# Peptides against a protein of PDB entry 8PQO: the designs that were tried, part 7

Target 1, 252 residues: chain A of PDB entry 8PQO
Amino acid sequence: VLLKEYRVILPVSVDEYQVGQLYSVAEASKNETGGGEGVEVLVNEPYEKDGEKGQYTHKIYHLQSKVPTFVRMLAPEGALNIHEKAWNAYPYCRTVITNEYMKEDFLIKIETWHKPDLGTQENVHKLEPEAWKHVEAVYIDIADRSQVLSKDYKAEEDPAKFKSIKTGRGPLGPNWKQELVNQKDCPYMCAYKLVTVKFKWWGLQNKVENFIHKQERRLFTNFHRQLFCWLDKWVDLTMDDIRRMEEETKRQ

## One batch from the design tools (peptide; made by RFdiffusion4, then SolubleMPNN)

Design b1_p8_5_s4 (from b1_p8_5, 4 letters changed)
Fold by OpenDDE base, seed 4:
Structure b1_p8_5_s4 (fold): chain B 252 residues (1-252), chain A 8 residues (1-8)
Amino acid sequence: as target 1 above (252 residues)
Amino acid sequence: MNLPAWFF
């Protein structure tokens, strides 16, 4: 098991981020997926449990079309089906990813707290001390181009080049976080993403767990760069606007 | 199509 807490600082408020996140997920989905092939939504409903209220989703990602034919032919039953269960109770979110074949030997859990701070809270997910001492805190700087793979880089998604017309935020220079502290009118938040990866297979555990973390970091980095650079597209939207957009997308 | 929920 490999745990890392990714801390993504953004010059937006927690409330703004809720809109921006949903918008950016929708937009990124449109850009990357040609119409939802391989994604089956089993459940999408509100939930309430132990005082936590939010939206629960259960999706299956069928990877059969995403792997080479020889992999598909050799893959055991269920090996190419990824289940994603998500509890979105913003500002807290939890996502659990499992595989039908590997069962308890495979787990990706992503727990996110969105806090109005600069990523300074320790153990925001309230892990036991013994567990917390094994968590690596990883700061993602959305303005740091060196954290972006060259193949993922887009100039229009570069926070170091983007300036929001509506809010005046950006560009984010090398010291933007330090400068942000001195800007009383600019909100900020941190997304604390505790990622737990378990891949129990002798000889491959560390390699796969590290690989998954690398992919998650890449995803978080790119996503939040997009979220910020799309600020002018979503900052004036309401949650009702987002819901309408989601409904329209479901009809397509 | 919706992106994976791990963006949250």
Scores: peptide ipSAE 0.068, ipTM 0.789, DockQ to the pose 0.275; fails the geometry check
Fold by OpenDDE base, seed 3:
Structure b1_p8_5_s4 (fold): chain B 252 residues (1-252), chain A 8 residues (1-8)
Amino acid sequence: as target 1 above (252 residues)
Amino acid sequence: MNLPAWFF
C-alpha cells in the first residue's frame, strides 16, 4: 500500500472552485477520444449518510474493447471491468476504484478536502497517527513547467503565461504562492487529495503502485492547469449553468 | 471514456 497526499494550491476560492471544477470536467470530457464508450453508469443519485449529503455515482469501465482480442480471450472473468464509486459531498469528495477479479488485492482510493488555505494543514483527512506517519505530502505547483511532461504541455494551458481578463489573476510567477499570502483581494484554496493505492501482487506491488501514483499526479497537474487557464470561461457561471453543461456531457 | 468521477 502506498499513500500520498497531493496538495494543489490555486488562486481561487473554495466556492469558485466548485464551479470551475465542474466546468473543467465537462470541458475536458468533450475533448476525450471515445466519449462515453465502454462506460456504464449503474447509479447516479443523491445520498445521505452519517450527516454527509451529496451525489453518489457508480460506474463500470468495460475495458474489453480497449485490449487486444487475445488478451480479452485470456483475461479471467471480471478482470476487464473497473468499478468506480464516487461520493461528491463538496467540499469533500471520495472515489473508490476496484476490479471485479482482483477484489481486495486492488484498490485506488482518492479522498479530497477543499480548504481555504495554502496547503498548510497536516492530516486534514484525520488518519490515525501511525498511518499518517507513512503519508508523503506532495505539492503540485501549477505554475511549475518542470512538473509537466513535454507531451502534455500546451502554451494556452500554462499558468505562467495566462492572465485572466475578468479577474486580473495571473500570470503565476515563480513566487506566486508567497505573493498570494499578501494579496487580500485574491482568494486561494488548497485541494488536499489523499490517494491510497493498493496492488497486492508478488513482485509487482511497488512498480504498479508507483506507476498509478505517477499517473494520478500527472492527471491532477494537467487538470488544475486547465482549470486556472479556463478561469474566464467559468468564473461568471452559475450552478444552473453547470447543471446544464453536466447534462450535455452525460449525453455524449 | 469519461473522466473519473472524482473530478466532480
Scores: peptide ipSAE 0.060, ipTM 0.782, DockQ to the pose 0.241
Fold by OpenDDE base, seed 1:
Structure b1_p8_5_s4 (fold): chain B 252 residues (1-252), chain A 8 residues (1-8)
Amino acid sequence: as target 1 above (252 residues)
Amino acid sequence: MNLPAWFF
């Protein structure tokens, strides 16, 4: 098991991020090859548990069409079905990813707190001290080009070049996070993403767990660069606007 | 392998 807490600081408010995240997920999904192909939504309903209220979703990602024919033919039953269970009680979110074949031997859990701070809180997920001491804190700087793979880089998604017309935010220089403290009119937040990866195959555990973390970090970095650079597209939208957009997408 | 953007 490998745990890392990714801290993503953004020059947006917690309330703004709720809209921006949903918008950016929808846009990024449209830009992905195949879009929502092979995604089955089993459950999408409100939930209430232990005082936590939010939206629960259960999706299955069928990867049969995403792998070569020889892999599909040799794959055990259920090996190419990924289950995603998500509890969205914003500003807290939890996502659990499992596989039908691997069962308890495979887990990706992403627990996120969105806080109106600069990533300075320790153990925001309230882990036991023994568990917390094994968590690596990883800061993602959306303005740092060195954290972006050359193949992923787009100039129109570079926070160091983008300036929001609607808000005046950006471009983000090398010391943008320190400068935020002095800019009383610019909101900021941190997404604390505790990622737990378990892959219990002898000889491959460490390799696969590290690989998954590398991919998650890459995803978080690119996504939040997009979210910021798309600020003018979503900052004036409401949650009701987002819901309408989601409903329209489901009908297509 | 690229993880889909909806893995959040």
Scores: peptide ipSAE 0.065, ipTM 0.784, DockQ to the pose 0.202
Fold by OpenDDE base, seed 2:
Formats: structure tokens, C-alpha cells, sequence
Structure b1_p8_5_s4 (fold): chain B 252 residues (1-252), chain A 8 residues (1-8)
């Protein structure tokens, strides 16, 4: 099992981020080719549990069409079906990813708290001390070009070049976080994303767990760079606007 | 790998 807490600091408020996140998800989904193929939505409903209110989704990702024929032919039953259960109760979110074949031997859990701070809280997810001491805190700097793969880089999605016309935020220089502290009129938040990866297969555990973490970090980095650079597109939107966009995306 | 539900 490998645990890392990714801390993504953004020059937006927690309330703004809720809109921006949903917008950016919808926008990214439109831009991704083949995003809906092999995805089965089993459940999509509101939930309430232990005072937590939000939206629950259960999806199955059927990877049979995403792998070579010989892999599909040799794969055990259920091996290419990934279940994703998500509880979105913003500002708290939880996603659990499992595999039908691997069962308890495979788990990806992503738990996120969105807090109005600069990523300074320790153990925001309230892990036991023995567990917390093994968690690596990883800071994602959306302005740091070196954290972005060359193949993922787009100039129009570079926070170091973007200037928000509507808010005046950006561009984000190397010391933007330090400068932000002195800008009383600029909101900020941190997304604390605790990622738990378990891949219990002899000889492959560390390799696969590290690989998955690498992919998650890549995803978080790229997504939040987009979110910030699209600020002028979503900052004036309401939650009702977002809901309409989501409905339109579902029809595609 | 596809994006998680909260990112996709």
C-alpha cells in the first residue's frame, strides 16, 4: 500500500473552485476523444449519510475495447472491468476504484478536502498517527513548468502566462504563493488529495502502485492548470449554469 | 486510464 497526500494550491476560493471544478470536468470531457466508450453508469443519485450530503455515482469502465485483442482473450473474467464509486459532498469528495478480478487485492482511494488555506494543515483526513507518518505530502505547483510533461504542455494552459481579465489574477510567477499571502483581495485554497493505492500482486506491487501515483499526479497537475487558465470562462457561472452544462455533456 | 468521476 502506498499513500501520498497531494496538495494543490490555487488562487481561488473554495466556493469558486466548486464551480471551476465542475466546469473544467465538463469542458475536459468534451475535449477528450472516446471518453464515453466503455463507461456504464450504474448509479447516479443524491445521498445523505452521517450528516454528509452529496451526489453518489457508481460507474463501470469496460476496458475490453481499450486493450489489444490478445490481452482481451487472455484476461480473466472481470479483469478488464473497473468499478468507480464516488461520493461528491463538496468540499469533501471520495472516490473508490476497484477491479472485479483483483477484488481486495486492488484499490485506489482518493479522498479530497478543499480548505481555504495554503496547504499547511497536517493530517486533514484524520488518519491514525501510525498511518499518517507514512504519508508523503506532495505539493503540486500549477505554475511550475518542470512538473508538466512536454507532451502535456500547452501554452494556453500555462498559469505562468495566463492573466485573468475578469479577476486580475495571474500570471503566476515562481514566487506566486508567497506574493499571494500579501494580496489580501486574492482568495486562495488548497485541495488536499489523499491517494491510497493498493496493488497486492507479488513482484509488481511497488511498480504498479508508483505508476498509478504518477498518473494521478499528472492528472491533478494538468487539470488544475486548466482550471486556473479557464478562470474567465467559469468565474461568473452559477451552479445552475454548471448543471445545464453537465446535462448537455451527458447527451453527447 | 480514464479520469475519475469527479474529473470526468
Amino acid sequence: as target 1 above (252 residues)
Amino acid sequence: MNLPAWFF
Scores: peptide ipSAE 0.055, ipTM 0.780, DockQ to the pose 0.276

Design b1_p8_6_s1 (from b1_p8_6 with V1M Q2K)
Fold by OpenDDE base, seed 1:
Structure b1_p8_6_s1 (fold): chain B 252 residues (1-252), chain A 8 residues (1-8)
Amino acid sequence: as target 1 above (252 residues)
Amino acid sequence: MKSLLPLL
């Protein structure tokens, strides 16, 4: 098991981020060819549990079309089906990813708190002290080009170049996080993403767990760069606008 | 959080 807490600081409010996240996920899904292919939605319902209220989703991702024919022919039953269970009680979110074949030997869990701070809270997920000692805190800086792979870099998705016309936010210079403390009119937040990766296979555990974390970090970096650089596209949208966009995307 | 898998 490998745990990391990714802390993503953004010059947006917690309330703005709720809209921006939903917009940016929808937009990213449109930009991926076949982003909806092989996705089965089993459950999409409101839930209430332990004082947490939100939306529960259960999806299956069928990977049969995304793997070479020889892999598909050799794959055990259920090996190419990924289950995603998600609890969205914003500002708290939890996602649990499992595989039918691997059962308890494979888990990706992503727990996120969105807080109106600069990533200064320790153990926001309230882990036991002994478990918290094993968590690496990883700061993602959306303005830091060195954190972006050259193949993923786009100038129109560079926070160090982007300026929001609607909000006046950006470009984000090297000291942008320190400057936020002095900018009373600029909201800020941190997304604290506790990622738990479990892959039980002798001799491959550490390699696969580290690989998954590398992909998650890459995903979070690119996504939040997009979210910020798309600010003018989503900042004036309501949650009802987002719901309409989601319904339109389901019909395509 | 929406599905991260469309982004993976």
Scores: peptide ipSAE 0.062, ipTM 0.806, DockQ to the pose 0.719
Fold by OpenDDE base, seed 3:
Structure b1_p8_6_s1 (fold): chain B 252 residues (1-252), chain A 8 residues (1-8)
Amino acid sequence: as target 1 above (252 residues)
Amino acid sequence: MKSLLPLL
């Protein structure tokens, strides 16, 4: 098991981020060629549990079309099906990813708190002290070009170049987080993303767990760079606007 | 591999 807490600081409010996240997820999905191919939505419903209220989703990702024919022919039953269960109770979210074949030997869990701070809270997910001491805190700086792979880099998605016309936010210089503390009119937040990765195959555990964390970090970095650089597209939208856009997208 | 995040 490998745990890391990714802390993503953004020059947006927690309330703004709720809109921006949903918009950016929808926009990024549209930009993915063959997005939705092999995705089955089993459940999409409101839930209430233990005082938590939100939206629950259960999706299956069918990878049979995404792997070579020889892999598909040799794969055990359920090995190419990934289950994703997500609980969105913003500002808290949880996603659990499992595989039918691997059962308890594979888990990705992503738990996110969105807080109106600069990533300064310790153990925001309230882990036991014995578990918390094994969590690496990883800061993602959306302005840091060195954290972005050359193949993922786009100039139009670079926070160090982007200036929001609507809000006046950006470009984000090397000291943007320190400067933000002095800007009373600029909101900020941190997304605290606790990622738990478990892969219990002998000889592959550390390699696969580290690989998954590398992919998650890459994903979070690119997504939040997009979210910020798309600020002018979503900052004036309401949650009702987002809901209408989601309904329109489901009808296409 | 495509990011699953847009699909999440």
Scores: peptide ipSAE 0.067, ipTM 0.778, DockQ to the pose 0.217; fails the geometry check
Fold by OpenDDE base, seed 2:
Order: structure tokens, then sequence, then C-alpha cells
Structure b1_p8_6_s1 (fold): chain B 252 residues (1-252), chain A 8 residues (1-8)
């Protein structure tokens, strides 16, 4: 098991981020999945549990079309089906990723708290002290180009170049987080993403767990760069506008 | 592997 807490600081409010996240997910989904090919939505319903209220989703990602034919032919039953269970009780979110074949031997869990701070809270997920001491805190700087792979870099998704016309926010210089503290009119937040990765295959555990964390970090970096650089597209949207956009996307 | 959708 490998745990890391990714802390993503953004020059947006917690309330703004709720809209921006949903918008950016919808936009990224259109761009990457070709309209949801190989995604089955089993459940999408409101839930209430232990005082947590939100939206529960259960999706299956069918990877059969995304792997080479020889992998598909040799893959055990269920090995290419990934289940994603998500509880969105914003400002808290939890996602649990499992695989039918691997069962208990594979888990990705992503627990996110969105807080109106600069990533200064320790153990926001309230782990036991013995577990918390093994968590690496990883700061993601959306303005740091060195954290972006050259193949993922787009100039239109560069926070160091982008300036919001609607809000005046950006571009984000090297010291933007320090400058933000002095800018009373600019909101900020941190997304604290506790990522738990478990891969219980002998000899491969550490390699696969580190690989998954590398992919998650890459995903979070690129996504939040997009979210910020798309600020002018979503900042004036309401949650009802987002819901309409999601419904329109489901009909395509 | 294509990046899994931004897991919210």
Amino acid sequence: as target 1 above (252 residues)
Amino acid sequence: MKSLLPLL
C-alpha cells in the first residue's frame, strides 16, 4: 500500500471550484473518451449516509477496446473491467476504483477535502497517527511548467501565461502563492487529495503502486491547469447550468 | 493507458 496526499492550491474559492471542477470534468470527458465509449453508468443517485449528503455514482470502464487484441484475448474474465464508485458530497469527495479480476488485491482510493486555505492543514482526512506518518505530502504547483510533461504541455493551458478577463486572475508567476496572501480580493483554496494505492501482486506491488501515483499526479496537474485556464468559461455558470450541460452530454 | 477521466 502506498499513500500520498496531493495538495493542489488554486486561486479560486471553494464555491467557485465546485462549478469549475464539474465543468472541467465534462469538458475533459468530451475530449478524451470520445463521448463515453466503453463507460457504463450503473448508478447515479443522491445518497445520505452518516450525515454525508451527495451524489453517488457507479461506473464501469470497459477497457476491451482500449487494449491491444492480444491483451484482450489473453485477459482473464473481468480483468479489463474497472469499477469506479464515487461519493460526491462536496466539499468532500471519495472515489474508489476496483477491478473484478483483482478483487481485494487492487484498490485505488481518492479522498478529497476542499478547504479555503493554502495547503497548511495536516491530516485533514483524520488518519490514525500511525497511518498518517507514512503519508507523503506532495504539493502540486499549477504554474510550475517543470511538473508538466512536454507531451501534455499546451500554451492555452499554461497558468503562467493565462489571464482571466472576467476575474483579472493570472498570470501565475513563480511566487503567485505568496503574492496571493497579500491579494485580499483573490480567493484561494486547496484540494487535499489523499490517494491510497494497493496492488498486491508479489514482485510488482511497489512498481505498480508508484506507477499509479505517477499517473494520478499527472492527471491532477493537467486537470487543475485546465480548470484555471478555463476560468472565464465556467466562472459565471451556476450549478443549474452545469446540471443542464451534463444532461445534454448524456443525450449525445 | 489513456488517462482515466479526472477522478473527482
Scores: peptide ipSAE 0.077, ipTM 0.782, DockQ to the pose 0.168
Fold by OpenDDE base, seed 5:
Structure b1_p8_6_s1 (fold): chain B 252 residues (1-252), chain A 8 residues (1-8)
Amino acid sequence: as target 1 above (252 residues)
Amino acid sequence: MKSLLPLL
């Protein structure tokens, strides 16, 4: 098991981020060619449990069309089916990813708190002290070009070049987080993403767990760069606007 | 609707 807490600081409010996240997920999903192929939505309903209230989703990702024919022919039954269960009780979220073939030997869990701070809270997920001491805190800087792979880089999605016309926020210079403390009119937040990865195959555990963390870090970096650079597209939208856009997309 | 895998 490998645990890391990714801390993503953004020059947006917790309330703004609720809209911006939903918009950016929808937009990123449209940009992925064939993003709808092999995705089955089993459940999408409101839930209430232990005082937590939100939206529950269960999706299956069928990877059979996304792998080479020889991989599909050699894959055991259920090995190419990934289940994603998500509980969205914003500002808290939890996602659990499992595989039918690997059962208890594979788990990805992502727990997120969104807080109106600069990533300074320790153990925001309230782990036991013995578990918390094994968590690596990883800061993601959306302005840092060195954290972005050359194949993922787009100039129109660069926070160090983007300036919001609607809000005046950006471009984000090398010291933008320190300067933000002095900008009384600029809201800020941190997304604290506790990622738990479990892969119990002997000899491959550390390699696969580190690989998954590398992909999650890449995903979080690119997504939040897009979210910021799309600020002028979503900052004036309401939650009701987002809901209408989601319903229109389901009818297509 | 939140989904992480379409972004992977």
Scores: peptide ipSAE 0.062, ipTM 0.802, DockQ to the pose 0.621

Design b1_p8_6_s2 (from b1_p8_6 with V1P Q2K)
Fold by OpenDDE base, seed 1:
Structure b1_p8_6_s2 (fold): chain B 252 residues (1-252), chain A 8 residues (1-8)
Amino acid sequence: as target 1 above (252 residues)
Amino acid sequence: PKSLLPLL
């Protein structure tokens, strides 16, 4: 098991981020080839549990079209199906990813708190001290080009170049996080993403767990760079606007 | 992220 807490600081409010996240997920999904091809939605319902209220989703990602033919022919039943269970009680979210074939030998869990701070809270997910001492805190700086792979870099998605016309936010210089403390009119937040990866195959555990974390970090970096650089596209949208966009996307 | 859709 490998745990990391990714802390993503953004010059947006917690309330703004709720809209921006949903918009950016929808937009990113449109930009991917197949637009959600092979995604089955089993459940999408409100839930209430332990004082937490939100939306529960269960999705299956069918990977058969995304792997070579020889892999499909050799793959055991259920091996190419990934189950995603998600609880969205914003500002808290939890996602649990499993595979039917691997059962308890595979888990990705992503738990996120969105807080109106600069990533200064320790153990926001309230882990036991013994568990918390094994968590690496990883700061993602959306302005830091060195954290972006050259193949993923786009100038139009560079927070160090982007300036929001609607909000006046950006470009983000090297000291942008320190400057936020002095900018009373600029909201900020941190997304604290506790990622738990479990892969219990002997000899491959560390390799696969580290690989998955590398992919998650890459995803979070690129996604939040996009989210910020798309600020002018989503900042004036309401949650009802987002719901309409999601419904329109489901009809395609 | 909330969904793995951007990864897949």
Scores: peptide ipSAE 0.060, ipTM 0.793, DockQ to the pose 0.523
Fold by OpenDDE base, seed 2:
Structure b1_p8_6_s2 (fold): chain B 252 residues (1-252), chain A 8 residues (1-8)
Amino acid sequence: as target 1 above (252 residues)
Amino acid sequence: PKSLLPLL
């Protein structure tokens, strides 16, 4: 098991981020997945549990069309089906990813708290001290180009170049986080993403767990760069606008 | 492309 807490600081409010996240997920989904090919939505319903209220989603990602034919032919039953269970009780979110074939030997869990701070809270997910001591805190700086792979870099998704016309936010210079503290009119937040990766296959555990974390970090970095650079597209949207956009996307 | 939605 490998635990890391990714802390993503953004020059947006917690309330703004709720809209921006949903918009950016929808936009990224259109760009990457070709409209959700191979995604089955089993459940999408409100839930209430242990004082947490939100939306529960269970999706299956069928990877059969996304792997080479020889992999598909040799893959055990269920090995190419990934289950994603998500509890969205914003500002708290939890996602659990499992695989039918690997059962308890594979888990990705992503637990996110969105807080109106600069990533200064320790153990926001309230882990036991013995577990918390093994968590690496990883800061993601959306303005830091060195954290972006050259193949993922786009100038239109560079927070160090982007200036929001609607809000006046950006571009984000090297000291943008320090400068933000002095800018009373600019909101900020941190997404605290506790990522638990478990891959119990002997001899491959550390390699696969580190690989998954590398992919998650890459995903979070690119996504939040997009979210910020798309600020002018979503900042004036309401949650009702987002819901309409999601409904329109489901009909395509 | 990897169809894993941004597990945001």
Scores: peptide ipSAE 0.077, ipTM 0.780, DockQ to the pose 0.154
Fold by OpenDDE base, seed 3:
Structure b1_p8_6_s2 (fold): chain B 252 residues (1-252), chain A 8 residues (1-8)
Amino acid sequence: as target 1 above (252 residues)
Amino acid sequence: PKSLLPLL
């Protein structure tokens, strides 16, 4: 098991981020070739549990069309199906990813708290002290180009170049986080993303767990760069606007 | 690899 807490600081409020996240997920989905091909939505409903209220989703990702024919032919039953269960109780979110074949030997869990701070809270997910001591805190700086792969880099998605016309936020220079503290009119937040990766196959555990974390870090970096650079597209939208956009997208 | 986040 490998645990890391990714801390993503953004020059947006927790309330703004709720809209921006949903918009950016929808926008990124439209930009992905093959959209929902091989994605089955089993459940999408409100939930209430232990005082937590939100939206629950259960999706299956069918990978049969995404792997070579020989892999599909040799794959055990359920090996190419990935289950994603998500609980969105913003500002808290949880996603659990499992595989039918691997059962308890494979888990990706992503737990996120969105807080109106600069990533200064320790153990925001309230882990036991013995578990918390094994968590690496990883800061993602959306302005740091060195954290972005050359193949993922786009100038229109570079926070160090972008300036919001609607809010005046950006471009984000090397010291943008320190400057933000002095700007009383600029909101800020941190997304604390605790990622738990378990891959319990002998000889492959560390390699696969580290690989998954590398992919998650890449994903979070690129997504939040997009979210910020798309600020002018979503900052004036309401949650009702987002819901209408989601409904319209489901009808297409 | 394709991002799963848009699909989440």
Scores: peptide ipSAE 0.071, ipTM 0.780, DockQ to the pose 0.218
Fold by OpenDDE base, seed 5:
Structure b1_p8_6_s2 (fold): chain B 252 residues (1-252), chain A 8 residues (1-8)
Amino acid sequence: as target 1 above (252 residues)
Amino acid sequence: PKSLLPLL
């Protein structure tokens, strides 16, 4: 098991981020999947449990069309089906990713708190002290070009070049986080993403767990760069606007 | 985010 807490600081409020996240997920999903081919939505319903109230989703990602024919022919039954269970009780979220074939030998868990701070809280997920000692804290800087792979880089998604017309925020210089503390009128938040990766296959555990963390870090970096650079597209939207857009997308 | 895998 490998645990890392990714801390993503953004020059947006917790309330703004609720809209911006949903918008950016919808846009990024359109760009990558061409309309959700190979995604099955089993459940999408409200839930209430232990005082937590939110939206529960269960999705299956069928990877059979996304892998070469020889991989599909050699893959065991259920090996190419990934289950994603998500509990969205914003500002808290939990996602659990499993595979039908690997069962208890594979788990990705992502727990997120959104806080109106600069990533300064320790153990925001309230782990036991012994478990917390094994968590690496990883800061993601959306303005840092060195954290972005050359193949993922787009100039229109560069926070160091983008300036929001609607809010006046950006571009984000090298010291933007320090400067933000002095700018009373600019909201800020941190997304604290505790990522738990478990891969129990002997000899491959560390390699696969580190690989998954590398992909998650890449995903979080690119997503939050997009979210910020799309600020003018979503900052004036309401949650009701987002719901209408989601309903329109389901009818297509 | 509600769904992370579409971004992977």
Scores: peptide ipSAE 0.063, ipTM 0.798, DockQ to the pose 0.616

